Peptides against a protein of PDB entry 1ZZD. Designs and how they scored, part 109

Target 1, 109 residues: chain A of PDB entry 1ZZD
Amino acid sequence: FQVVNPYLLRDLVDLGIWDEGMKQYLITQNGSIQGLPNVPQELKDLYKTVWEISQKTIINMAADRSVYIDQSHSLNLFLRAPTMGKLTSMHFYGWKKGLKTGMYYLRTQ

## One batch from the design tools (peptide; made by RFdiffusion4, then SolubleMPNN)

Design b2_p25_8_s4 (from b2_p25_8, 17 letters changed)
Fold by OpenDDE base, seed 3:
Structure b2_p25_8_s4 (fold): chain B 109 residues (1-109), chain A 25 residues (1-25)
Amino acid sequence: as target 1 above (109 residues)
Amino acid sequence: MEEEEAKLKKILEEAEEYLKNEDFL
């Protein structure tokens, strides 16, 4: 699976550098920000380590968290007929919840 | 490479939509 960290995107937005050009750059760089000169090294280091985690594992963690936290019909739809788009949504949801609680990476440790 | 770029493009578009819905953008 291929996933994108939603907080990376938000950080790029907060830096005021997220636009179509940046989007295309990430596409050509397979999601890597390491080559961006206008991104602080601290962010590069942070998201480098995140990328080292199995993308499938991240999605699984997000899915498990989403099932636990939310009982919405949208989540039920994700489980019934998962697509890459739905898995991405589940990843984002689980990532957001996990990071806010500080428990996201407990499943990978 | 082109296939992977297309996949990533789709993922990023969905990510942007998610961020909008969560009022991050």
Scores: peptide ipSAE 0.037, ipTM 0.563, DockQ to the pose 0.027
Fold by OpenDDE base, seed 5:
Structure b2_p25_8_s4 (fold): chain B 109 residues (1-109), chain A 25 residues (1-25)
Amino acid sequence: as target 1 above (109 residues)
Amino acid sequence: MEEEEAKLKKILEEAEEYLKNEDFL
């Protein structure tokens, strides 16, 4: 099961580097942007972490078809900066909207 | 691996469509 982060696509578009070549690169790299020299390192770090979270989410969904995210407990392990938490929350919101079915909960203390 | 690439291609196309049609926070 694979999921592409829509915010990653948006950021690549905003950078003006999204094109067919970029799309093909992502396909061959299983969605990884780590090898792209024209992507800011900050974005690489951000989406590396988000990717890890997404994989965990996928695994959890596979296990019980429900995802509960407690940002204060689960996501804090991935936070390097306050902005990371905000972006992660946005990602999960987008994730939830992208799902046609399934149980998804996001809580912040 | 080739099958996975085909799957990812489809997912990316769907994601692009989602990006066009949905708003973000």
Scores: peptide ipSAE 0.039, ipTM 0.544, DockQ to the pose 0.020
Fold by OpenDDE base, seed 4:
Structure b2_p25_8_s4 (fold): chain B 109 residues (1-109), chain A 25 residues (1-25)
Amino acid sequence: as target 1 above (109 residues)
Amino acid sequence: MEEEEAKLKKILEEAEEYLKNEDFL
């Protein structure tokens, strides 16, 4: 289970540094921006915390990609057509709603 | 490592698509 914060991508785009090279860098660095010299430290600090929480969630969830968020609407969208992109969005949504570590396993029929 | 990179690549591609469409869950 891998998670990328979509707002990280937005911020990199806003900085004007998002390109194919940056994309490849993130791939090789497992989503970390800490080593990028052209990223403001404020963003590094912000996404360090987010990344750490994300990694913790990944570790807790292991290989399970069924995430329960106590939001039926978002959950229904996920269950209808689950993709890694949707999982990424759900993770961020959970974070935004205060579910920093409060995601649960969901088993569906 | 290669498998993980391939997975992350796919996730980034999908996330980039969501970013373009302003379609965040």
Scores: peptide ipSAE 0.041, ipTM 0.558, DockQ to the pose 0.077
Fold by OpenDDE base, seed 1:
Structure b2_p25_8_s4 (fold): chain B 109 residues (1-109), chain A 25 residues (1-25)
Amino acid sequence: as target 1 above (109 residues)
Amino acid sequence: MEEEEAKLKKILEEAEEYLKNEDFL
């Protein structure tokens, strides 16, 4: 299933590279930023790891909260739902802070 | 593939709206 991290979008906006062209690029790349030359490698590594971890967590949360799943290959989480959106953002925020610290440690050791 | 891209497009549009309407931590 496909999930977009709202903090990733914010970071791309902060980098000044978010526009309609970038949005279309992400759509064609299934949400991956790994191929973007103007994105710092630190962000690529961060959101790669967050993506893997968050998928497992989101699945668990969806199961616990009885989120409707219409098909096995896609879990469509509506970001406009306040409860899911807020929970997702809080989770991603926590992981982002922790992983950024971890990435810094790995660079220095 | 087209269906998945359409879904992702919708998610991105919703995310953009969320960024405008919510204060992020």
Scores: peptide ipSAE 0.045, ipTM 0.567, DockQ to the pose 0.021

## One batch from the design tools (peptide; made by RFdiffusion4, then SolubleMPNN)

Design b2_p26_3_s1 (from b2_p26_3, 15 letters changed)
Fold by OpenDDE base, seed 4:
Structure b2_p26_3_s1 (fold): chain B 109 residues (1-109), chain A 26 residues (1-26)
Amino acid sequence: as target 1 above (109 residues)
Amino acid sequence: SEEEDKKIIEEIEKEKKELEEKKKEE
């Protein structure tokens, strides 16, 4: 297991709002939680000043309310030079198809 | 293709909006 931003994930899990939908939303928002209506303002303020997790980190987050990513359960994709748009499309495609875990991307370039 | 990608992204944005609305209703 690899710890992926334990603070944010912990807080979202504690709120009971972490799921695949939340994950995909964060991806489309480049990690910003500021626009989420179901997140307390206190939490928004906390992560406003602290640099939010990178897009890569968000991609690696699991939808199973874990602070850890298990690569063995994640869909691994090897992409040479994907655009952000393509990555987003792939994520949502996976979500719509019922994938419950994040995808791991390994860039070859 | 680029055009296909745009269509996919548009659909995703629509779904995102629907998700946001659902969250507001909760």
Scores: peptide ipSAE 0.007, ipTM 0.221, DockQ to the pose 0.234
Fold by OpenDDE base, seed 2:
Structure b2_p26_3_s1 (fold): chain B 109 residues (1-109), chain A 26 residues (1-26)
Amino acid sequence: as target 1 above (109 residues)
Amino acid sequence: SEEEDKKIIEEIEKEKKELEEKKKEE
């Protein structure tokens, strides 16, 4: 499993670029956004410093409010005709719930 | 249920759209 930094998640949502594709990218890149062309350099610089700490520390810091990503399954709420827009909204909901209640688990429904 | 989830997502999409509109105005 992989835990997404809650501050990073917030910023990606604010940029309107959080979706299933972004999720999969982060999984393959171990949470790094340095290779993303559509992310402002200022944001990359900000999280570069954050990335200099251990992944264990990051996970511990985010444990109470982070989003848990299941890497073994696709993320879907709609079995019939899922759209990227719906998936994005789901992620947005997960973000909000994560901030309010702690760790939110994103999984197939 | 999936139906309940759809309703939740629809509400969130409305809120998200409103937020995006506010950001464009700023």
Scores: peptide ipSAE 0.009, ipTM 0.242, DockQ to the pose 0.113
Fold by OpenDDE base, seed 5:
Structure b2_p26_3_s1 (fold): chain B 109 residues (1-109), chain A 26 residues (1-26)
Amino acid sequence: as target 1 above (109 residues)
Amino acid sequence: SEEEDKKIIEEIEKEKKELEEKKKEE
């Protein structure tokens, strides 16, 4: 299975480029948007870093909002409700949470 | 915003580097 970052879905929807074709593209690219010509470089940079996080960490970060690619449309509607400021804060918080968990794991190994 | 995203990226990359360094030391 493949987890889709909820903030990525938000941004793709905001760009108006989310459709079934995009969905299939993400499946074949393992969630990477780096090869998309119609995505701003700012977003590529942002999600390049996120994409480099382990899949396990990504799942933990998005535990409350985590979705699979096949459920992306449902999440897209939900993500339109929060403000951009709140979503940005959640993104940062999610990373911190995942990182702290990882560091704990390293100490126990 | 672009500025906010840039800040997040910087912080994430910093923390990621620290984590990777710890992995190498252990």
Scores: peptide ipSAE 0.015, ipTM 0.269, DockQ to the pose 0.083
Fold by OpenDDE base, seed 1:
Structure b2_p26_3_s1 (fold): chain B 109 residues (1-109), chain A 26 residues (1-26)
Amino acid sequence: as target 1 above (109 residues)
Amino acid sequence: SEEEDKKIIEEIEKEKKELEEKKKEE
């Protein structure tokens, strides 16, 4: 399954562009919004940085055999999330400890 | 590096704050 950033989900809902098509698009694009024409560039820039961190984490975890990268499966959405700072801390903690959950756009079988 | 990661976090927090302020003005 694929874990999606809850803040990204919120922002897409606020823009009124969240639907089944968007969900499928994100699955096929591994959570990237960079190719979406109806998303403000400022949001793309913000989540580009987050995505870069996520990729770094995934790469490091893959090197430690902690994360299995799979093709698109089910989408796991978080409706309630900690603060951005806490989420980021969890992300880095997971990276350091080799956790399989709590990552941005994490894909597991 | 850890220093680079800190810079990235600071950038994320800055941009998030700016976006939140913009949303309040709309």
Scores: peptide ipSAE 0.016, ipTM 0.262, DockQ to the pose 0.029

Design b2_p26_3_s2 (from b2_p26_3, 14 letters changed)
Fold by OpenDDE base, seed 3:
Structure b2_p26_3_s2 (fold): chain B 109 residues (1-109), chain A 26 residues (1-26)
Amino acid sequence: as target 1 above (109 residues)
Amino acid sequence: TEEEDKKIIEEIEKEKKELEEKKKEE
């Protein structure tokens, strides 16, 4: 069972972006908000996780960065959705799918 | 649960308001 940081919860509510979908996203991302386009960078810096740091190191050390670039491109497509609600949903879907694909390719290389 | 989350948020917002009021008095 993963508990959301209460201060992060407050900040997300203040931004008006907290909902059940956001909660599920955070659970699947181990509390990471780095992939959220509507969160200020200041908050992203504040709530960096050990997991995010470790993944960044792994990505930097990886011989093939194409998977990470592909993930970024897929997310960019979802950011062009006409409504904020659809945009957020598509972003979450794209991020999760991108991470899964990235991990798959990292293991097979 | 959603209800528990709301309760936590309300508590934090209350504390935040109290802190802001104290800062204004200084």
Scores: peptide ipSAE 0.009, ipTM 0.230, DockQ to the pose 0.014
Fold by OpenDDE base, seed 2:
Structure b2_p26_3_s2 (fold): chain B 109 residues (1-109), chain A 26 residues (1-26)
Amino acid sequence: as target 1 above (109 residues)
Amino acid sequence: TEEEDKKIIEEIEKEKKELEEKKKEE
């Protein structure tokens, strides 16, 4: 399974480059977009600070649930789960800190 | 599918907004 930062997923969709090929690429690259030629450097720099999130940590914090790019149905169930708020909080906090300091921090609720 | 993924993103963004509102109340 591939854990994906929800903000990264959003940005790729906004760029219009989100497709099955992109999904497979991210799976093989452990969520890294650094090697993508059609992604603006600004986005690469942004996610360079936040991509180092432990998948194991995310899963543990969300009671074995996470954002998976290859399991849309499972992800929908996760969004309905009470643990989604915790996962969202973690990503939001990390994103905010990354924008300000260039560092990613994990947050426990 | 791509369409399903877009819907998921919308739900995530909604959750984010709710979280921010809660944070302001604290």
Scores: peptide ipSAE 0.016, ipTM 0.210, DockQ to the pose 0.037
Fold by OpenDDE base, seed 1:
Structure b2_p26_3_s2 (fold): chain B 109 residues (1-109), chain A 26 residues (1-26)
Amino acid sequence: as target 1 above (109 residues)
Amino acid sequence: TEEEDKKIIEEIEKEKKELEEKKKEE
């Protein structure tokens, strides 16, 4: 399983490049945007970090309004009640503090 | 779908704004 940073999704939508083709690209690239020619370098630098996590952590992220990709190469969007989990708080905190490099994707081993 | 993705992103952005406002009040 693979989880995509919700801020990355927002930025791709704002750039007007989020579509079915982009979705499939991210699946094949395990969430990486580093190889995309139509993404500004500043954005690539912001989402350079990859975090390795357990299966349990991925499930917890999904519960906190996250997007994840399963082993069948499908993208799942999960939105629950407004409960703030640790990972969601981390994303918000990092963005507010002007994170220079951020997590764009989480996956299991 | 693409439309569903955009709706979820909009909701997340709304919650982010609300969280920031609450932190300023504390």
Scores: peptide ipSAE 0.014, ipTM 0.244, DockQ to the pose 0.236
Fold by OpenDDE base, seed 4:
Formats: sequence, structure tokens, C-alpha cells
Structure b2_p26_3_s2 (fold): chain B 109 residues (1-109), chain A 26 residues (1-26)
Amino acid sequence: as target 1 above (109 residues)
Amino acid sequence: TEEEDKKIIEEIEKEKKELEEKKKEE
């Protein structure tokens, strides 16, 4: 069972800051690294952007399927997702698709 | 804009890559 984004895990290991404490922190923060002072800002920005884009993309994809989805509900789905592996896949898919299909719609409210 | 967003993302990815390369050299 993957509880941490594998790409994030790699990056944290490369930084030499990965430990059990970090793992627990990420769990409590739902995978967010924004609050970590020992992580480069550029990395924070990367994962922040990926997260935001992925959320928007998933919402858009759901809309394309003629399924009404509330933004708050979609966010809650991320928070309560059963596996981080699935979330990771969705995030990176959304990121990649967002860049290719049009970032404009990802920024709309 | 879409173009601006792409540029930002590319810059971030570039910086990340450079950081990773630096770590490999150490």
C-alpha cells in the first residue's frame, strides 16, 4: 500500500530528509510538502502546481462525462482516496493532459 | 494565460532537473 506519492518519495530521499517522521507528517498533511522548511521552494512549487492542475483536470474530465461534480466534493475525494497510487496516477495524468489539452480551462472558476 | 502557465511549469522542471544533477555530482 502506497501512502506517499512515489515521485515525492524519490525527491525526499534524494534530499536526504526522508524518515519515519517525514512519512507521518505527509500522512497528516495529505501528501503536501508546502509546510516543510527543509524542502526547496522550487520543489514545493512543482508539487503545488501538479496538485492544483490535477484537481482541475479531474473535474474537467468528470464534466466531459456529463457527470456533475462539485469542486469541494472533488477535493474531498482526493483527501479520502483509498490509495495514493491511484491519486498519483491521476495527478500526473491530469498534469500531462492539462499541458497538452489546454491550461486555460484548468484555471477557470 | 496558457502560455504563461507552460513557461512557469517548464522553468520549475528545469530547476528541479538542475538540482537533481547537482546532487548526482556530489
Scores: peptide ipSAE 0.009, ipTM 0.200, DockQ to the pose 0.023

Design b2_p26_3_s3 (from b2_p26_3, 14 letters changed)
Fold by OpenDDE base, seed 4:
Structure b2_p26_3_s3 (fold): chain B 109 residues (1-109), chain A 26 residues (1-26)
Amino acid sequence: as target 1 above (109 residues)
Amino acid sequence: SEEEDKKIIEEIEKELEELKKKKELE
């Protein structure tokens, strides 16, 4: 499993924007959410000062097709297949157009 | 499939490498 910033992942899941397309977008953006059009500015401001996911970590996330948040209240995300994201940036569109529909599971440990 | 996932990852890594090259020019 891959351990990532649990707070960032939680926030993205709460926004309902986490999917395979989102994962790939973050990989190409070195974990930055600053360019996402449908993310509240307050979250962008928050994670300007918080350590974001490294490129290596994001690539590992893609390879594993799952994300494990290791904390007292852990969150597990499992993507069984690639999914189309709902973000509208040109870069995001470039990645998601090559993906097919899929399914992901969310669970709390 | 696993093979499809591998191809996707390779493409992502390629894109990241290109971005790194761009940063080196800045």
Scores: peptide ipSAE 0.008, ipTM 0.229, DockQ to the pose 0.055
Fold by OpenDDE base, seed 1:
Structure b2_p26_3_s3 (fold): chain B 109 residues (1-109), chain A 26 residues (1-26)
Amino acid sequence: as target 1 above (109 residues)
Amino acid sequence: SEEEDKKIIEEIEKELEELKKKKELE
């Protein structure tokens, strides 16, 4: 499962693009919207810094384990041995520091 | 900035460690 900022969810709903497919996409992208062609650039810029910090945190916290980066420009990660709880917590605090809002859990159906 | 990012990451790591300690006491 994954943690997502409620403002991001709101913005995606307001754009009319939120659905099960979008949910699954965000899960596979670790919450990143940077690769979405139907999202305004201003929203990408808004969430870019927070997302990048969160991903950097994940990388650093998981460095003591096996971490593989798939395409550095997207910061997609393949992790060996980290717990889901650890990843969720890191993402939670990353978003919290950036946007100072609550979090929602996203998980596969 | 990258420097700001490092500080944020450091704070996050600290808070995560404190959270882990709290959970261990529960």
Scores: peptide ipSAE 0.019, ipTM 0.320, DockQ to the pose 0.038
Fold by OpenDDE base, seed 5:
Structure b2_p26_3_s3 (fold): chain B 109 residues (1-109), chain A 26 residues (1-26)
Amino acid sequence: as target 1 above (109 residues)
Amino acid sequence: SEEEDKKIIEEIEKELEELKKKKELE
């Protein structure tokens, strides 16, 4: 599962480029928009650092291969083979820390 | 268990903070 930053989703929707194809692309690219030619460079720069950190975490962590990115305004989660219990735990953890923004779950159709 | 998952999340967050520091220094 991939819990997407709601602000990224908003920006893509505002650009008018959000569709099923875009959704699937993000899933296959682990949330990266860097390879999209129709996305302004400004947005790529905005979300680049978060994405790079998450990928480094995924690569460096052998066992769980999950990423919990805590931001003051949003929550980003990258999960490999997640369980509902694990998702719930992460949700409550983020909520407890004051992260109240919505989470969007992306999954392959 | 849920409690074990919370511990894992805390460890992940710790690692993320360390990675952020490394990124800022590069």
Scores: peptide ipSAE 0.015, ipTM 0.290, DockQ to the pose 0.054
Fold by OpenDDE base, seed 3:
Formats: C-alpha cells, sequence, structure tokens
Structure b2_p26_3_s3 (fold): chain B 109 residues (1-109), chain A 26 residues (1-26)
C-alpha cells in the first residue's frame, strides 16, 4: 500500500491524468509526483514532501483504508475498522498537518 | 490517547467521504 494525499488525488483526477499507470507510478515512487512531466509545477511545489515518515509506520497507525479511482471521475472508498498502532496521536496529527489533510491507501488491486 | 486517535480518524473519514461525493457528481 502507498499513502497519498487526498487533495493530490483530486487534482490528478481533475487534470484527467489519473489511470492505472499513474497509480502504479505513485506506488513505486512512494507518493512523489516530482518526476511527472505532465503535472504543473505549481502542484509539484504544493505537494512537495518534507516529512520522512515511514509509509509502513503510517499504515500501521492509521485505520485500514483503501481508495481507488476508475475512469478518472469515480472514487471508490473502502474503510475498515480503525487499527491503532504504536504511534501516538501527536505523530499522526503531524503527518496530517504536513499533508494538509488525511491520506488514501493505494494498492495494485 | 486512544480517544484522540479515534477523533482524528473520524475527521479524516469525513473529509474522504465528502471528496467521494464530489467526484460522483462529476
Amino acid sequence: as target 1 above (109 residues)
Amino acid sequence: SEEEDKKIIEEIEKELEELKKKKELE
């Protein structure tokens, strides 16, 4: 799974560039869009990651949620029962604050 | 605390649901 900013997903969908290839790219790039030539520089600057929090650690902390978008206009959200990890509220809040909002979990399937 | 963590998660879930509804209208 790969954690992604929900507003980033929104913007990618609005640009009409969201597809399976994009999803796989984000997974392999740990959520980074810096290497995408078809993304406006303004968005790259907006979503530039300063935090170096382990994706695995964040997944363990947050509720098990999975999100996928098909045909660039439909968002499917699956929320499972919250699972609390070893992280504190402070750490999770810090992650949220850094990304301006919560997170999505992207997976291959 | 565990209670605070739950509140944070609920807030995130709320925002995600709102985003979902917005996209379904497009």
Scores: peptide ipSAE 0.015, ipTM 0.311, DockQ to the pose 0.042

Design b2_p26_3_s4 (from b2_p26_3, 15 letters changed)
Fold by OpenDDE base, seed 1:
Structure b2_p26_3_s4 (fold): chain B 109 residues (1-109), chain A 26 residues (1-26)
Amino acid sequence: as target 1 above (109 residues)
Amino acid sequence: SEEEDKKIIEEIEKEAEKLEKEKELE
């Protein structure tokens, strides 16, 4: 299964590009929006950082709970300028809360 | 490294908490 950041879902909806095709794309790309031509670069930069950090957190959580997670992509932390860091912190907080209260799951076949 | 990653995550979490507190005060 694949967990999707709720802020990412919101932004994709706001951009008017969320549909079944986008859902399938995200499944094949393991939640990455980096390859989408119709997404502003600023959002790509933001969610690259958030995605990578959140995946690290999920892995740590899974380890604590003895849950195995299959990772199809290598994970590296990405940080930009402090201004972007502040935005990332806000999104990360939302992601963390989402993990505690419930997340949107994309199921792979 | 994993240790560096943990430090970065910790810093981000701290900043996130600060931002949340600031929002509550506004």
Scores: peptide ipSAE 0.019, ipTM 0.341, DockQ to the pose 0.128
Fold by OpenDDE base, seed 2:
Structure b2_p26_3_s4 (fold): chain B 109 residues (1-109), chain A 26 residues (1-26)
Amino acid sequence: as target 1 above (109 residues)
Amino acid sequence: SEEEDKKIIEEIEKEAEKLEKEKELE
């Protein structure tokens, strides 16, 4: 499954490029924005490491077997753009806040 | 399923709490 970084979502919204098409793109690219020509390179550089960390975390969760990942269906979890009051330097804190206040997801096979 | 979704959320929240505690102790 995929969980989109709430800070990334915020930045994409600020750029005015967040829409259903972008959501589908991120799903197909496993959350990577590296191939998007309309995203500033500075953001690509910033979220490169963040993306790697988040993916590693997801893998670790799966490896710990505390969460079963259905191979027939993938859950793509998207958080609404967080307000500045919800932002922190802690990556997982952002996830926590986003999940508690509002989210939507797409399940695909 | 809804149950699977809840498990995912729960795990994310657990990791978030761990990270918060670690940073508060630094």
Scores: peptide ipSAE 0.015, ipTM 0.259, DockQ to the pose 0.252
Fold by OpenDDE base, seed 3:
Structure b2_p26_3_s4 (fold): chain B 109 residues (1-109), chain A 26 residues (1-26)
Amino acid sequence: as target 1 above (109 residues)
Amino acid sequence: SEEEDKKIIEEIEKEAEKLEKEKELE
């Protein structure tokens, strides 16, 4: 699953470009909108990746701990094999860090 | 940083394990 910044989703909806295709694109791109030609640069700047976990580090981690964090003003987490407990803890962690707007979860079809 | 990310992940995993164990006991 992929946890996404709700404000990013809002902005994409406001642009009229949010659909199932966009959802799948974000999943494939680990939450990055940098490669989207139909997104204004100001939004790309706003939602740049903050934390980068190297592929080497990810490979060295256990599969259940393979987490990627994205987005400049939110905590977006990506898990290879998430459990309900992990999703819940991720949500609470975001809350503790001041992300009061919550998180949206994306999944492939 | 990657080190900070690891700490975040570790904390999340610990909390998740606690929650899952509690569910199993119900």
Scores: peptide ipSAE 0.028, ipTM 0.450, DockQ to the pose 0.055
Fold by OpenDDE base, seed 5:
Structure b2_p26_3_s4 (fold): chain B 109 residues (1-109), chain A 26 residues (1-26)
Amino acid sequence: as target 1 above (109 residues)
Amino acid sequence: SEEEDKKIIEEIEKEAEKLEKEKELE
């Protein structure tokens, strides 16, 4: 199965670009929106890291210490970019909210 | 199944809309 961040889905819906084609695209791209021309760059930047942590392996970070460490290092690297300060805050907030509100699953084709 | 997927997506979209509304309140 594929995990979808609820905030990502919200943003796609808000943009009015969520449809069957978008769903299939996300499935084939494992949730990545980086290749979509109709998505604002700001969202791509934000969900670049969110996409990475939306994988099942990251969701299981509490059960897999190695994954947790890897994720922590990735986040630390992300924090080193001062130009991404605002997006970083949004990322962390969205991630926490995503875990609290639950992850959504799309079936793979 | 495809039918189940449609239902799931529908529920996800509803939740997304809910989150949008909640964000506006924050």
Scores: peptide ipSAE 0.024, ipTM 0.451, DockQ to the pose 0.019

